# Peptides against a protein of PDB entry 7UQJ, part 31

Target 1, 160 residues: chain A of PDB entry 7UQJ
Amino acid sequence: PELYQNFNITPPRGVLFHGPPGTGKTLMARALAASCSSDERKITFFMRKGADILSKWVGEAERQLRLLFEEAKKHQPSIIFFDEIDGLAPVRSSKQEQIHASIVSTLLALMDGMDNRGQVIVIGATNRPDAVDPALRRPGRFDREFYFPLPDVKARFKIL

## One batch from the design tools (peptide; aimed at target 1 W57, target 1 (a further copy) W57 G59)

Design b2_p13_5_s4 (made by RFdiffusion4, then SolubleMPNN; from b2_p13_5, 9 letters changed)
Fold by OpenDDE base, seed 2:
Structure b2_p13_5_s4 (fold): chain B 160 residues (1-160), chain C 160 residues (1-160), chain D 160 residues (1-160), chain A 13 residues (1-13)
Amino acid sequence: as target 1 above (160 residues)
Amino acid sequence: as target 1 above (160 residues)
Amino acid sequence: as target 1 above (160 residues)
Amino acid sequence: MEKVDVETEYLPP
């Protein structure tokens, strides 16, 4: 938020982190949350796992998403990190349409309902960007995408 | 830079990431670069390895550093990440004095020559902060230091 | 392997990484794989997600585990990393007993069947060590555990 | 003009 306000850039409402598993998407999101926090302006970091919202809150996933976004708004500046967002908002395939369709629609509405001046950033992490509903990847939602390459075997050797 | 300007904080000219190997220093630097990038304002991330600059550019390391900083200035906002900066700027020990002394002096001059308003951040990563020339760790250079702890010394000793 | 051989320590058959989500468990596992690789001895890193094995391979999870371990043996030295191993080998709760029980039993047998001289290390990562079947946490299996603390909110604020 | 192969990893937007 302040980064973007202070860059005179419209903060993306959402950022999609994609790349192979264990490329550090979650670590990055946490890193971003911490970097954007200062002593004077702590960013509240909310983390949810897509699959957990679906599995733990059968029929309440919409309500849980709404509550999460309300809490994030209440604790601005804040980051909502969805780990495995493809688990929460999979591509609408005909066979599991109703439950996923409602959750996706709710997430879309929540992202659309974020005031552009809101200090809430949503980060979605996925190993499968193509498994995320394309509607989430449109401008004003997860309109920024970061690829997390596997560091080349050589690059990882250089990190260690 | 704009984070810091817009937080009304003087951007550090340089940040030293220190801690044991594999603690995520490089990942964090990349993370910061990515986070500070937006569609409207892409941060250019320059990565160099300290040892590589010394080994690849025998006698030209100063020129390479100057070129790197000029490119970073040209592509503002930018991050220069020096991985293993202790390899580039070791403590001045008498036995390798001349080559390292000139490179360190050049790096010092380049960091000193960064306008405080410059949107160039320098991140140095090292496993050995004590192996970095203390002159680099002074205010206006690598004046912020971040410790990347090993997950509990006992935990790594159990991995090994 | 070489670490352990050179330390004259019997390599653990399995290591459990546990701690809050995004503490770098996956990153550490990858880092370890990379660090244990040398130019002369590349470690093959196999990564599987516990939930993926259950969801993708309904009824074939045992076979997939066997194949994974055979591939890992074939490509020694190797690391098998199970991300979210609690998803693969949850505590035997009465309501989902049969499917999980067979997979857990297979994983137990595969870990027990690893020759102590085998250069295969298994790393399991979980956010919930208490959700992992205790039988996996016994000596000769995941007998080493590493806690990945959340870097203190203050410590992360210092990193970023 | 030697192309300094600056591995400019453009982090995709």
Scores: peptide ipSAE 0.000, ipTM 0.199, DockQ to the pose 0.049
OpenDDE base, seeds 1, 3, 4, 5: peptide ipSAE 0.005, 0.000, 0.005, 0.000; ipTM 0.304, 0.312, 0.286, 0.226; seeds 1, 4, 5 fail the geometry check

Design b2_p13_6 (made by RFdiffusion4)
Pose (drawn by RFdiffusion4):
Parts: C-alpha cells; sequence; structure tokens
Structure b2_p13_6 (pose): chain A 160 residues (1-160), chain B 160 residues (1-160), chain C 160 residues (1-160), chain P 13 residues (1-13)
C-alpha cells in the first residue's frame, strides 16, 4: 500500500472481460475465485449473475445493489463478479423501462459516487460490451477492459 | 441581500451539472461538500440518490423527498445534491409507472416552494441532460446549467 | 349574467391551459386570482395542484375533491384551478395506480354532475397535454383549450 | 431485456 501511497495513485479496481462466447471469461473468473480462497488472506468473492437483483417491488432492486456493495464494504478484501453485465446494466434509453436506467444510475453512484466504495474489485463479463452503459466504461469504474479473443494457433495448441 | 433587492431578482438556488463521463461533476460536488464543512459558518450538505428515496409503499417516496427538503430548511444554509438525477427525475411519460411522474411532480412542487432567499441550494448531476424532465430544467427550478466539457489542452495540462 | 344569459351561450365546464414550460400559464391563473382580490360572493378562486389532494389514505383524496367541488357550489360563482393537472389526472392504464385512477373516476363524475347554468368554471394547466387522461378532454369536460406558445419578438420585447 | 411490473403496498390502517 505504501507503493501506491508513494504516488497519489489509487489502484485500478475494475475490469470488464469481453470477447466472443467460449473464450475464457467465466473460466478466468472462476480461477480467480478459486485462487482467492486459498491464499489464506480473505478475499471475499461475490458472485452475481445478470439481473439477479430484479424484483417486483419498487426500489428493491436498487436496495439489493446497495446491500451488495455495502456488504462488500464490511469485509474490505472483497470482490464482485457481474456475469453477463450487459443484462444488468444496459445502455440507458428513454424507450425502455425506468427499472433498468434506475439500476444503471444506482450502479454508477455506487461505483464512483460521493462515498468511497472501499477495496472492492468489480469484474464484469460480457459478450456485448457496447450494450454496457458508456458511463460505466471509464476509469474509476471498469478502468480496464480485457479483450478475450478467439485463440490463435499457439493458444489453441496450448489449450489442447 | 440588498443587492438582490436593489435589482428586483431572486438569487439562483438550483444548478444542474452536466457533461461527458469523468469530467468533474462528482469531483466538484465532493470539493463543495468538503468546503461546506470547514469554515466559520457551516453549510449543510445533503447527499441523495434514487435508492434512498424510492419506496415500495404508496406515498412514501414523496414523503422522503418532503422530509429531505424540510430537514434542509431546518439547517437553513444548505446544499442538496442529487447525483444521477435523470434516474431520480426522468422525463414524465404515461408509458411508465406512476411513481416516477409522482416523484417529478413532488420535486417540482418542493422546488417551487423553497425559502426564496438563497438558503437551500439544489445541485444535480445528470451526465445526460435530455433525460431529465424539461419542467425541472426551466429557470425557477434549476436555474443554472454548468456544462463540464472534455478538457482542452491548457485544461489537460493543468489536470496532469 | 344579466348580459351573457341574454344570448344563450353556455360558459365552459373545463378550460385547459396548455403549452411549453415557462410560457406564463401559472401567471394567468395568479392574475385571475388577483382579479379575485375583489369583494366576496363574486369569482371565488380555488388554487389547487396535482398534489396536496392525493394522500396515503383511500378516501381523503376523493372525499376532498368532492368537498372542494361542494364548496365551489356553495359560493355559486366560483372557479377551481388545477395547476399541473397531469399530476392529478394522469392516463389510466395497467401501470397506473389505483388511487389516481379513482381520482379520475371521481373528477369525471363531478364534472358531469355540474349543472347547465354554468356558475363553477374549472381551469386546469399542464405542460404536457397528451398526458392528462383522455376522458376529461371529452365533450362536457375540459374541452376549450388555450395554447400558450413561446413568445415572438414583440412579446419578448414587452416581457423584457 | 426482461419486462418488470413493479408493485406498491398500502399502509396498514
Amino acid sequence: as target 1 above (160 residues)
Amino acid sequence: as target 1 above (160 residues)
Amino acid sequence: as target 1 above (160 residues)
Amino acid sequence: LPSVDRERKHHPP
């Protein structure tokens, strides 16, 4: 931590995995979760699949998001993996419903809002990165974007 | 106050921050929230978003807005910051649920019934200005619209 | 009435002010209420909004609307003004609440219950006319309309 | 995207 405090830098805490299907995005997230439970320092892994938070009650989806990010604040070494994040956080449109743009606005305020979110890494895997809201693809929330391509010759040899 | 009585004008009590992502809106709101808590006279900063307003009960979201504005009038030199305000106050539509048009109507009524002395300032950052209701963007509600642009060269030099 | 009843031209049951925001619709009703700054029993003015009638309870909104109309009949020559009538009478659909739908179901029955010797006029204002319920725009209801446009050059010169 | 029909409750008397 002194190396990041030596400068006035904050570490990048957001990655967006994107690429074609079957290229290793969930596999890499699974390997990172298995490695986080065997290094004996507790990095808590929070798994979220698509729009897991959608509810028929008004304001319960934004409440579940606020609770997920808060429980992430309770245990500082915690990670949040959003599988298929293009179904949870689509591009905000006026034509579609308000529950979607309201979830996207709550996610924007919880990732880089007025309050600091803590040591919470946020990972999102998507096959459609341009269905993710563009305000979610900037540094401070999903700083990095890892493109997982279809494997080249050497990589296919190594996979096989 | 005599300058605002000599000319027969009312000081603007509303600002709408708008601009591309990562251009300084939450940063300015955070710097103003730190400047509210330093000096000999204290300005009270009230931070809000769509999650701690929207409720599942009939008449509870507008009651939470009224409690916010009454509590800000009580602590009279005050700032109310609504982040991602297009999620809190979208354009009113009959094809949406009634809670969003009812929040926009309650917000219009509470802004039209403020202290009328520049004591409660209301600041909102929408990242997208079109999504917010045009009735809120007229002078009398959100008087000023600060456009936070992508920085030019001298501004990028100063930021770096 | 000694003049206008000679010719059998009936006064309107519902007159709708509609236009863009900031065009002076609330000013006209405020100026007509200052033309009610006159002596009593003539042109009693009631200033209501699309809010502060609708409540948490199930009967106080319709009971209060029936009482407002009864006090309007009590003082015979009277005007009821509903500012932001899309807040009181939105479009009834299947994303609509039950309390607003019953407010519309009572406002329609109270406007059809108003007698032919027109002594109560209901003026209503909106900035979005095709967001008020379609039933109040039928004949015998809000049928005469006043469009309030943005000002032209001479009108802006007079306003300045 | 899924369509969600959200609901609201009335306060007990």

Design b2_p13_6_s1 (made by RFdiffusion4, then SolubleMPNN; from b2_p13_6, 6 letters changed)
Fold by OpenDDE base, seed 1:
Structure b2_p13_6_s1 (fold): chain B 160 residues (1-160), chain C 160 residues (1-160), chain D 160 residues (1-160), chain A 13 residues (1-13)
Amino acid sequence: as target 1 above (160 residues)
Amino acid sequence: as target 1 above (160 residues)
Amino acid sequence: as target 1 above (160 residues)
Amino acid sequence: LPKVDVEVEYPPP
């Protein structure tokens, strides 16, 4: 948080944390939220898991996303953290899931509808950035991407 | 654990995580432990710091190591994580510390005494792999090494 | 970084990352530094370990701290990350270590002497927040604290 | 990171 203030960087509406599992993406999002919370100013941290939205909210997922963004807006300053966002926002070209296309469209609209002056930051975390719909990765959405490298990909294959 | 089972790979008795400080070695060990624990199968994670064993357990360090390995065996599947293992197992050629040689010998014996069928994995983490006793880096001990590179500057550029 | 800009939060001079070992405090600090570095704006990341300053710089630790802060100021925007800061700045009420009291006093003076307009952020990481001198935890120093919980399922609800 | 309850038994103080 502080670093972008000091750096006069226009904050993105959405930040994509990507990288292999266990690289600390979720931990980073929490620590960023914590880092922005003071005794004087608490940040509300909303966390959802991409697959949980689909599995738990079948038929209501769009409404639940709208409610989440409304609640985040109501409790601003806030962070919406989507863990495993590739589970929520799969690539549209994957034939089977009309349901996902609708949810993705809703998430796109919600991210586009965030007022630039809104104190709501969306953080998406994924282990599969290429599985995230490219429409989410456009400017004004998840327009910043954070690679959480494994300790060298080659080393992980040798633990295998 | 599950990763080695799934890949039909003989799990090493010990894995050495090495690389510069703050490359996520400890986090990776925890994340591996985490990734291998399910609702159906919890993994017990034991963590010790190499220097703490020497400083806190002066005169009992060998016994404490034995107890740790017994406890890990009792709570299998388990991971024993030694953070800063170079503090526990310095190179034997370093003249000054007879105390370390005894502790290293105990750790060697404990790692050698781990039944290959035991669901106990030992992970050592160090910032100084060359400061770890070469005897620990032999087959059947820390026979796999993983370099945790610094997040390369190039990955930083995709993070903004 | 961006979060504090959006939230109009006065950036603290110092941020204390605390929590159990291997909760990713150091990785977080690096990832924050990375997240704030763009093609247009690189952040210089200085890392020191608290105990290393005491052990390696006996009698020069104060000077080395001054040089570190001067170098960080010269290379601003910069982050100074103190890993295991409790090793550098133990609680003054612990009777035995006059040497630590001097180093703590120097660190206090350096943090107090940071111009509020300086693009230098200090991050302290500790596994033992209560072992950090309370004088460092005052406003204008490490006036923000971030708990890095263990990735325990139950702790997920308490950060909410 | 999967929600794994890693019971980290810290040594008693």
Scores: peptide ipSAE 0.006, ipTM 0.330, DockQ to the pose 0.057
OpenDDE base, seeds 2, 3, 4, 5: peptide ipSAE 0.006, 0.006, 0.007, 0.000; ipTM 0.194, 0.328, 0.206, 0.230; seeds 2, 4 fail the geometry check

Design b2_p13_6_s2 (made by RFdiffusion4, then SolubleMPNN; from b2_p13_6, 7 letters changed)
Fold by OpenDDE base, seed 1:
Structure b2_p13_6_s2 (fold): chain B 160 residues (1-160), chain C 160 residues (1-160), chain D 160 residues (1-160), chain A 13 residues (1-13)
Amino acid sequence: as target 1 above (160 residues)
Amino acid sequence: as target 1 above (160 residues)
Amino acid sequence: as target 1 above (160 residues)
Amino acid sequence: LEEVDVEVEYPPP
């Protein structure tokens, strides 16, 4: 929140966390939810894995996405976190086109249908940003991308 | 490695990081590798996902595990990090018993074959510690377990 | 940024990350810097250790702090991360009062002198929040505190 | 801050 306020930048509807595995993407999303919560103000944090939505809800993935966004809207302020979002909305490949296309189209419609005044933030995390459908990376969707680099060699994590 | 050397503590053969998804398990493993590295002492960090070993190396998963442990031994001091280790060594279910049993047996043998003087640490991460084969959680294997709690709600990460 | 806007929350000038060693405080600060950076917008990340400022810059610590804040202001948007900030601004003890008091007073003045519209975020990390001068924890300074809990006791922290 | 080369072998793509 502060960085966008201080910079007079319109808040994105969706935030893509990308970078190598184990760079803290999911931890950051949880930390954000915790951060934005106070004793006076709780944020509801919804977490889904992209592959889980496909595998657990075959033929209902679109409905489950709609229900997720409805529940997030009901429990505003809320964060929807998609871990491994490349598993939910992979780049269109010829062999799996229809199911992935339907889920992608549903997610696109849900993100586009988010009121700019809504207190729902969508965070997607991936290790493979290039495997995420480019349609999701457009303005009004995941229009903010955040690279979680490997902790550079110079960063001695003195945890010790 | 350094922590154990400095404290004269016998390094565990295996460490299980468990807790809800996005609690920083993978990140902690990387941070540990970075923390145990110095200009004088570099640590080699090997990362594998449990499900990837099964899906990418069907029929060769046992060989790939052996190669991984050999390479880690060659590049001592090293950390082998298994992310989603419950995908590699799930609790024995009747329908997938043989393939999982062979991989589990191989991983058990590899962990048992690790010399206590070896500078190889094995870290397994899971969101479902109860879905990990109990044989892996015995002394001499993943005999150290770490719970990564959800960051407490009071921690307002006002990043955004 | 967005969460503060959507929630009408005034951004903090400073954020204190606290919790036991190894809880990912430094990692989170880096992940934040990376997360706030995009292809169109880079954030400059300044990292200093509290003890290093005292030990390396004896008699110049105040000047080095001023230079750090000036450089951060010049390279906006920026994050200043103080790791081990309890080493920089310890609670006033009788034996080290003057040097610590001067550094603390300088840091207080620098944080107070930050324009609320400035694109500089200050993050302090410590393992000992009670060892940080309470004057730094007041509104307009490190007025947001984030606890990085130890993973709950049931998980054997057998890293040690 | 001295360069701590953690050789991270990524799984091959």
Scores: peptide ipSAE 0.000, ipTM 0.366, DockQ to the pose 0.049
OpenDDE base, seeds 2, 3, 4, 5: peptide ipSAE 0.000, 0.000, 0.000, 0.000; ipTM 0.276, 0.315, 0.320, 0.233; seeds 2, 3, 4, 5 fail the geometry check

Design b2_p13_6_s3 (made by RFdiffusion4, then SolubleMPNN; from b2_p13_6, 7 letters changed)
Fold by OpenDDE base, seed 3:
Structure b2_p13_6_s3 (fold): chain B 160 residues (1-160), chain C 160 residues (1-160), chain D 160 residues (1-160), chain A 13 residues (1-13)
Amino acid sequence: as target 1 above (160 residues)
Amino acid sequence: as target 1 above (160 residues)
Amino acid sequence: as target 1 above (160 residues)
Amino acid sequence: LEKVDVEVEYPPP
């Protein structure tokens, strides 16, 4: 909220952090959450891994997504962070299992159902933006993308 | 690939990143993946946690390893990153369960079965290089080791 | 050990790393482990996530904590890192389940039972120091706290 | 009722 308010930018409903894994996407999502927290406004941070929602909650993944968005709405201002969102919302294909299609459809509906006045930001992190359903990348969903470049060669030699 | 090509070095089949956890092993493996990705050559990055292969795939761990290497071979150039590889391939001991011995043997066979011309790099990350089976550290497997030192005191005070 | 020895400071039994998620708490805990490792003194690093001890080991969490501390004591010098320790040791409340209260009590007893001469350091990481039981923050337990601030705006713009 | 421990990570202020 505050970071986007400071820029006079309407907070995006969704931000896609993409780039190679370990470029600090999760680090940045988390850093943004804390940067937007002031003593007066604590931001509630929800973290879910895409593959964990599919694997831990077989048959309940839709309900768990609904509960997550409801809980985020109750605890506004909130950030929902999906790590490895390509695990939750793979690109729609003719070979896509009905379960994946249903979860994607639920996530789309939940992102669309967020009132523009809600202080809930959704951050998706992926290593493969091309593996995320294009429907999630449309306006009103993950409408902003931040590429996490590799640290420059000089930065790598400082870590080596 | 490109990083190793730029040095006229035959890409190692396996690189062991060792050092204390959160020295950026995963970050670096991931940073190397993206550094080797150009707009013309996307590198496919596969990540598995050693403990997850053992715990999530009880009885199928060997098959999952085979499938992982096959999928990496299909999506060349590829990086297979094993986080916490000591969880997958603990040092062989007389007390080692037959299941662990079988998984180690499968991983050894898969690394040996990688054609030298394949553009698949395997990166293992461990906090304990001495807890990794010495057979994995032989030539043609994890034949290169990178120690991730702590950031120097000066670098730590920049993060503090 | 060595970092604290270099300062002529008695190594704390416990250090609480707190701050926003992704400020590098896990990175630093892990970085501290390697800094204290010399070629002559390898530090054994144990990592557990608080939520994983509760969720994976329903009914055995106390035993797993005891085994963890015993194993750390056997492999001295050692670091036990609890990521998301607020998941293991939430603030005691009248609504707290008996299971959580028992795990907290076990962790308190284990930290108190560490001989002052033992080379075992416990690092807890949390995003919510206020969500950690105050009993853990007492002298002889997590008696030192390190706040991980957000990277300054200038540091964020270098990662963006 | 598997308590979905919604790990609500509150960043400290």
Scores: peptide ipSAE 0.006, ipTM 0.238, DockQ to the pose 0.142
OpenDDE base, seeds 1, 2, 4, 5: peptide ipSAE 0.000, 0.000, 0.000, 0.000; ipTM 0.338, 0.275, 0.247, 0.221; seeds 1, 2, 5 fail the geometry check

Design b2_p13_6_s4 (made by RFdiffusion4, then SolubleMPNN; from b2_p13_6, 6 letters changed)
Fold by OpenDDE base, seed 1:
Structure b2_p13_6_s4 (fold): chain B 160 residues (1-160), chain C 160 residues (1-160), chain D 160 residues (1-160), chain A 13 residues (1-13)
Amino acid sequence: as target 1 above (160 residues)
Amino acid sequence: as target 1 above (160 residues)
Amino acid sequence: as target 1 above (160 residues)
Amino acid sequence: LPEVDTEVEYPPP
C-alpha cells in the first residue's frame, strides 16, 4: 500500500505476483491483506486457487467468479487473491477448452467492471506468468506485475 | 540441515508443514534449504507438487518417486519438498483410487528406506493435514509436523 | 504500495518486522521489494545486517549509514532493509556500548530526516523486538511493526 | 511469515 502513495502511483486494479514456486507470493498477498487492516480498519481477504475454481465449479465457474467479485465489493475494503491463476486463466491459444475461454472472458469482464474508486484489489499469483492469458496482463486488469525471484543464496543466508 | 547439526539433534526423515493456504510453507522449505547452504556447503533442493506427480506421471509415478529419492541421495545434502502432499498421499480409506494406494505405499517404503545417517530431509506441505494418509505421519516418516498458522492481521498491516 | 492509496493510509517511514528466527522476515522484505517493481518501475533494494555494520565499519558505521540513506534517496524508489536491526540499534539502557548509542542516534536522525514525500521505505527485521531501542519504534520511524509469529509451538516442534 | 486477520473463504464454508 504505502509504496504507491509515496510514489504517487495510481494503484492498479490487479496485481500479478509471479516467480518460481515457493517464493512467497501467497504469503505476500496474505501479508498485504494483513498489512492494510488495523484495529479500526479490517480488510476482507478472499482466496481462491485457479484450478479449484475449474475443478470444483465445472459449469458454474463463471457464476462463482461473479459472486466472488460481488462479495468482495460488499465487504470492501477487500482483497481477492487468486493463487495459481494460470490454472484459471490459461492462454487462449490452448486449443482445448472452451470452458477456460469463457472463464477468462468472465474474469476479464469482472476486472474491467471494477470501479477504480472501489476498495477491491485483485492479486493473482503464478509460477508461470507466460501461461497467463496476455489479455489479463493489460492496463486496468493485472497491469502491475511483481517478480518474486528465487532469493539468491547470499540473500537467504541473511534470513537465517 | 544446519539446525540439526548445530543442536546435535538427529534430523527427522520427514517434516510435515501444514496450515492454511499461503502461510509460507513452501517458502519456509526454500528458506530452510537456503539457510542450510553456505558458500562452502550447498544443499540441493528438489521440489514436486503432489498432484503433478499423479497427473504428469500416470503409471510411472512410483518410478518417478524412486528416481527422485535416488537423485536426492546422490546430491546430498538435499531436501525433497513435496508441495500439496495431500494430492500425492490421500487417506487410504478413500475407496476410489488403487493408483493412489500404490503411490502412497511407494512413498512409505521410500521414507522407511531412508538411512537416518543420510543428509536427505523430506518436507511435505499441505493445507489439509487430515487429508494426508496417517501412515505417513508415523515415526520414521513425517514424524515432525509444523502448523503454519494464519498470521495475525494486527501485525502485518503495519508493513503496508 | 497500492493498498495504502486505496485505503487512504499514511505510509510509515519505517516498518519493523519482528518475530522468531526463520519466520520469513527477510524473505518478506525481499518479496515486498520485488512486489513494488514492475518492468516500467524498478525499486532499488538495499540490504544490510545490523551486526555487519558494527563489525565491518567500526568507527565508520555512522558514515556508512549516512551514505546508505543518501544512496537510497539517490536511487529512489528504494527500500532499505536492515536485517537483525537489534544488532545495530540496541536498547540505550544497555550500559556497555557508547558506539551503539552513537549509531542509534545517527539512525534516529536519518529516519527523522527522511522527507515523508521521499520514495524510501526502511524495513528493519529482528528476532528480538524488545532489544530494539524504543526510540526507533516511535512515530515517524519504525512506527509500524509486524510480528512474524512462530507457527504454533506444537507445529514447529514437529519439524525440530 | 506475515500476519492475516479476516480471511473470508468465499463462498463461506
Scores: peptide ipSAE 0.007, ipTM 0.373, DockQ to the pose 0.070; fails the geometry check
OpenDDE base, seeds 2, 3, 4, 5: peptide ipSAE 0.007, 0.000, 0.000, 0.000; ipTM 0.332, 0.332, 0.327, 0.231; seeds 2, 3, 4, 5 fail the geometry check

Design b2_p13_7 (made by RFdiffusion4)
Pose (drawn by RFdiffusion4):
Structure b2_p13_7 (pose): chain A 160 residues (1-160), chain B 160 residues (1-160), chain C 160 residues (1-160), chain P 13 residues (1-13)
Amino acid sequence: as target 1 above (160 residues)
Amino acid sequence: as target 1 above (160 residues)
Amino acid sequence: as target 1 above (160 residues)
Amino acid sequence: SAPTQQRLSWPSP
């Protein structure tokens, strides 16, 4: 931590995995979760699949998001993996419903809002990165974007 | 106050921050929230978003808005910051649930019934200005609209 | 009435001010209420909004609307003004609440219950006319309309 | 599909 405090830098804490299907996005997230439970320093892994938070009650989806990010604040070494994040956080449109744009606005305020979110890494895997809201693809929330391509010759050899 | 009486004008009590992502809106609101808590006279900063307003009960979301504005009037030199305000106050539509048009109507009524002395300032950042209701963007509610642009060269030099 | 009843031209049961925001619709009702700054028993003015009638309870909103109309009949020549009538009478659909739908179901029955010797006029204002319920725009209801446009050059000169 | 959101009513007095 003194290396990051030596400068006035904050580490990048957000990655967006994107690429074609079957290219290793969930596999990489699974290997990262298995590695986080065997290094003996507790890095808590929070797994979220698509729009897991959708509810028929008004304001319960934004409440579940606030609770997920808060429980992430309770244990500082925690990680949040959003599988298929293009179904949870689509591009905000006026045509579609307000539960979607309200979830996206809550996710924007919880990732880089007025209060600091803590040592919470946020990973999102998507096959459709341009269905993710463009305000979610900027540094401070999903700083990096790892493109997982279809494997080339040497990579197919190694996979096989 | 005498200058604002000499000319027969009312000081603007509403600002709408708008601009592309990562251009300085939450940063300015965070710097103003730190400047509210330093000096010999104290300004009270009230931070809100759509999650701690929206409720599942009939008449509870508008009651939380009224409690916010009454509590801000009580601590009379005050700032109210609504982040991602297009999620809290979208354009009113009949093809949406009634809670969003009811929040926009309650917010219009509470802003039209403020202290009328410049005591409660209301600041909102929408990242998208067209998604917010046009009735809130007229002078009398959100008087000023600060456009936070992508920085030019001298601004990028100063930021770096 | 000694003049206008000679010719049998009936006064309107419901007159609707509609237009863009900031065009002076609330000013016309405030100026008509200052034309009610006159002596009693003539042009009693009631200033209500699309809020502060609707409540948490199930009967106080319709009971209060029936009472407002009964006090309007009690003082014979009277005017009821509903500012932001899309807040009191939105479009009934299947995303609509039950309390607003019953407010519309009572306002319609109270406007059809108003006698032919027109001594209670109901003026209502909106910035979005095709968001008020379609039933109040039927004949015998809010049927005469006043469009309030943005000002032209001479009108802006007078305003300045 | 996204669910249609609902609200609860207060009990009558």

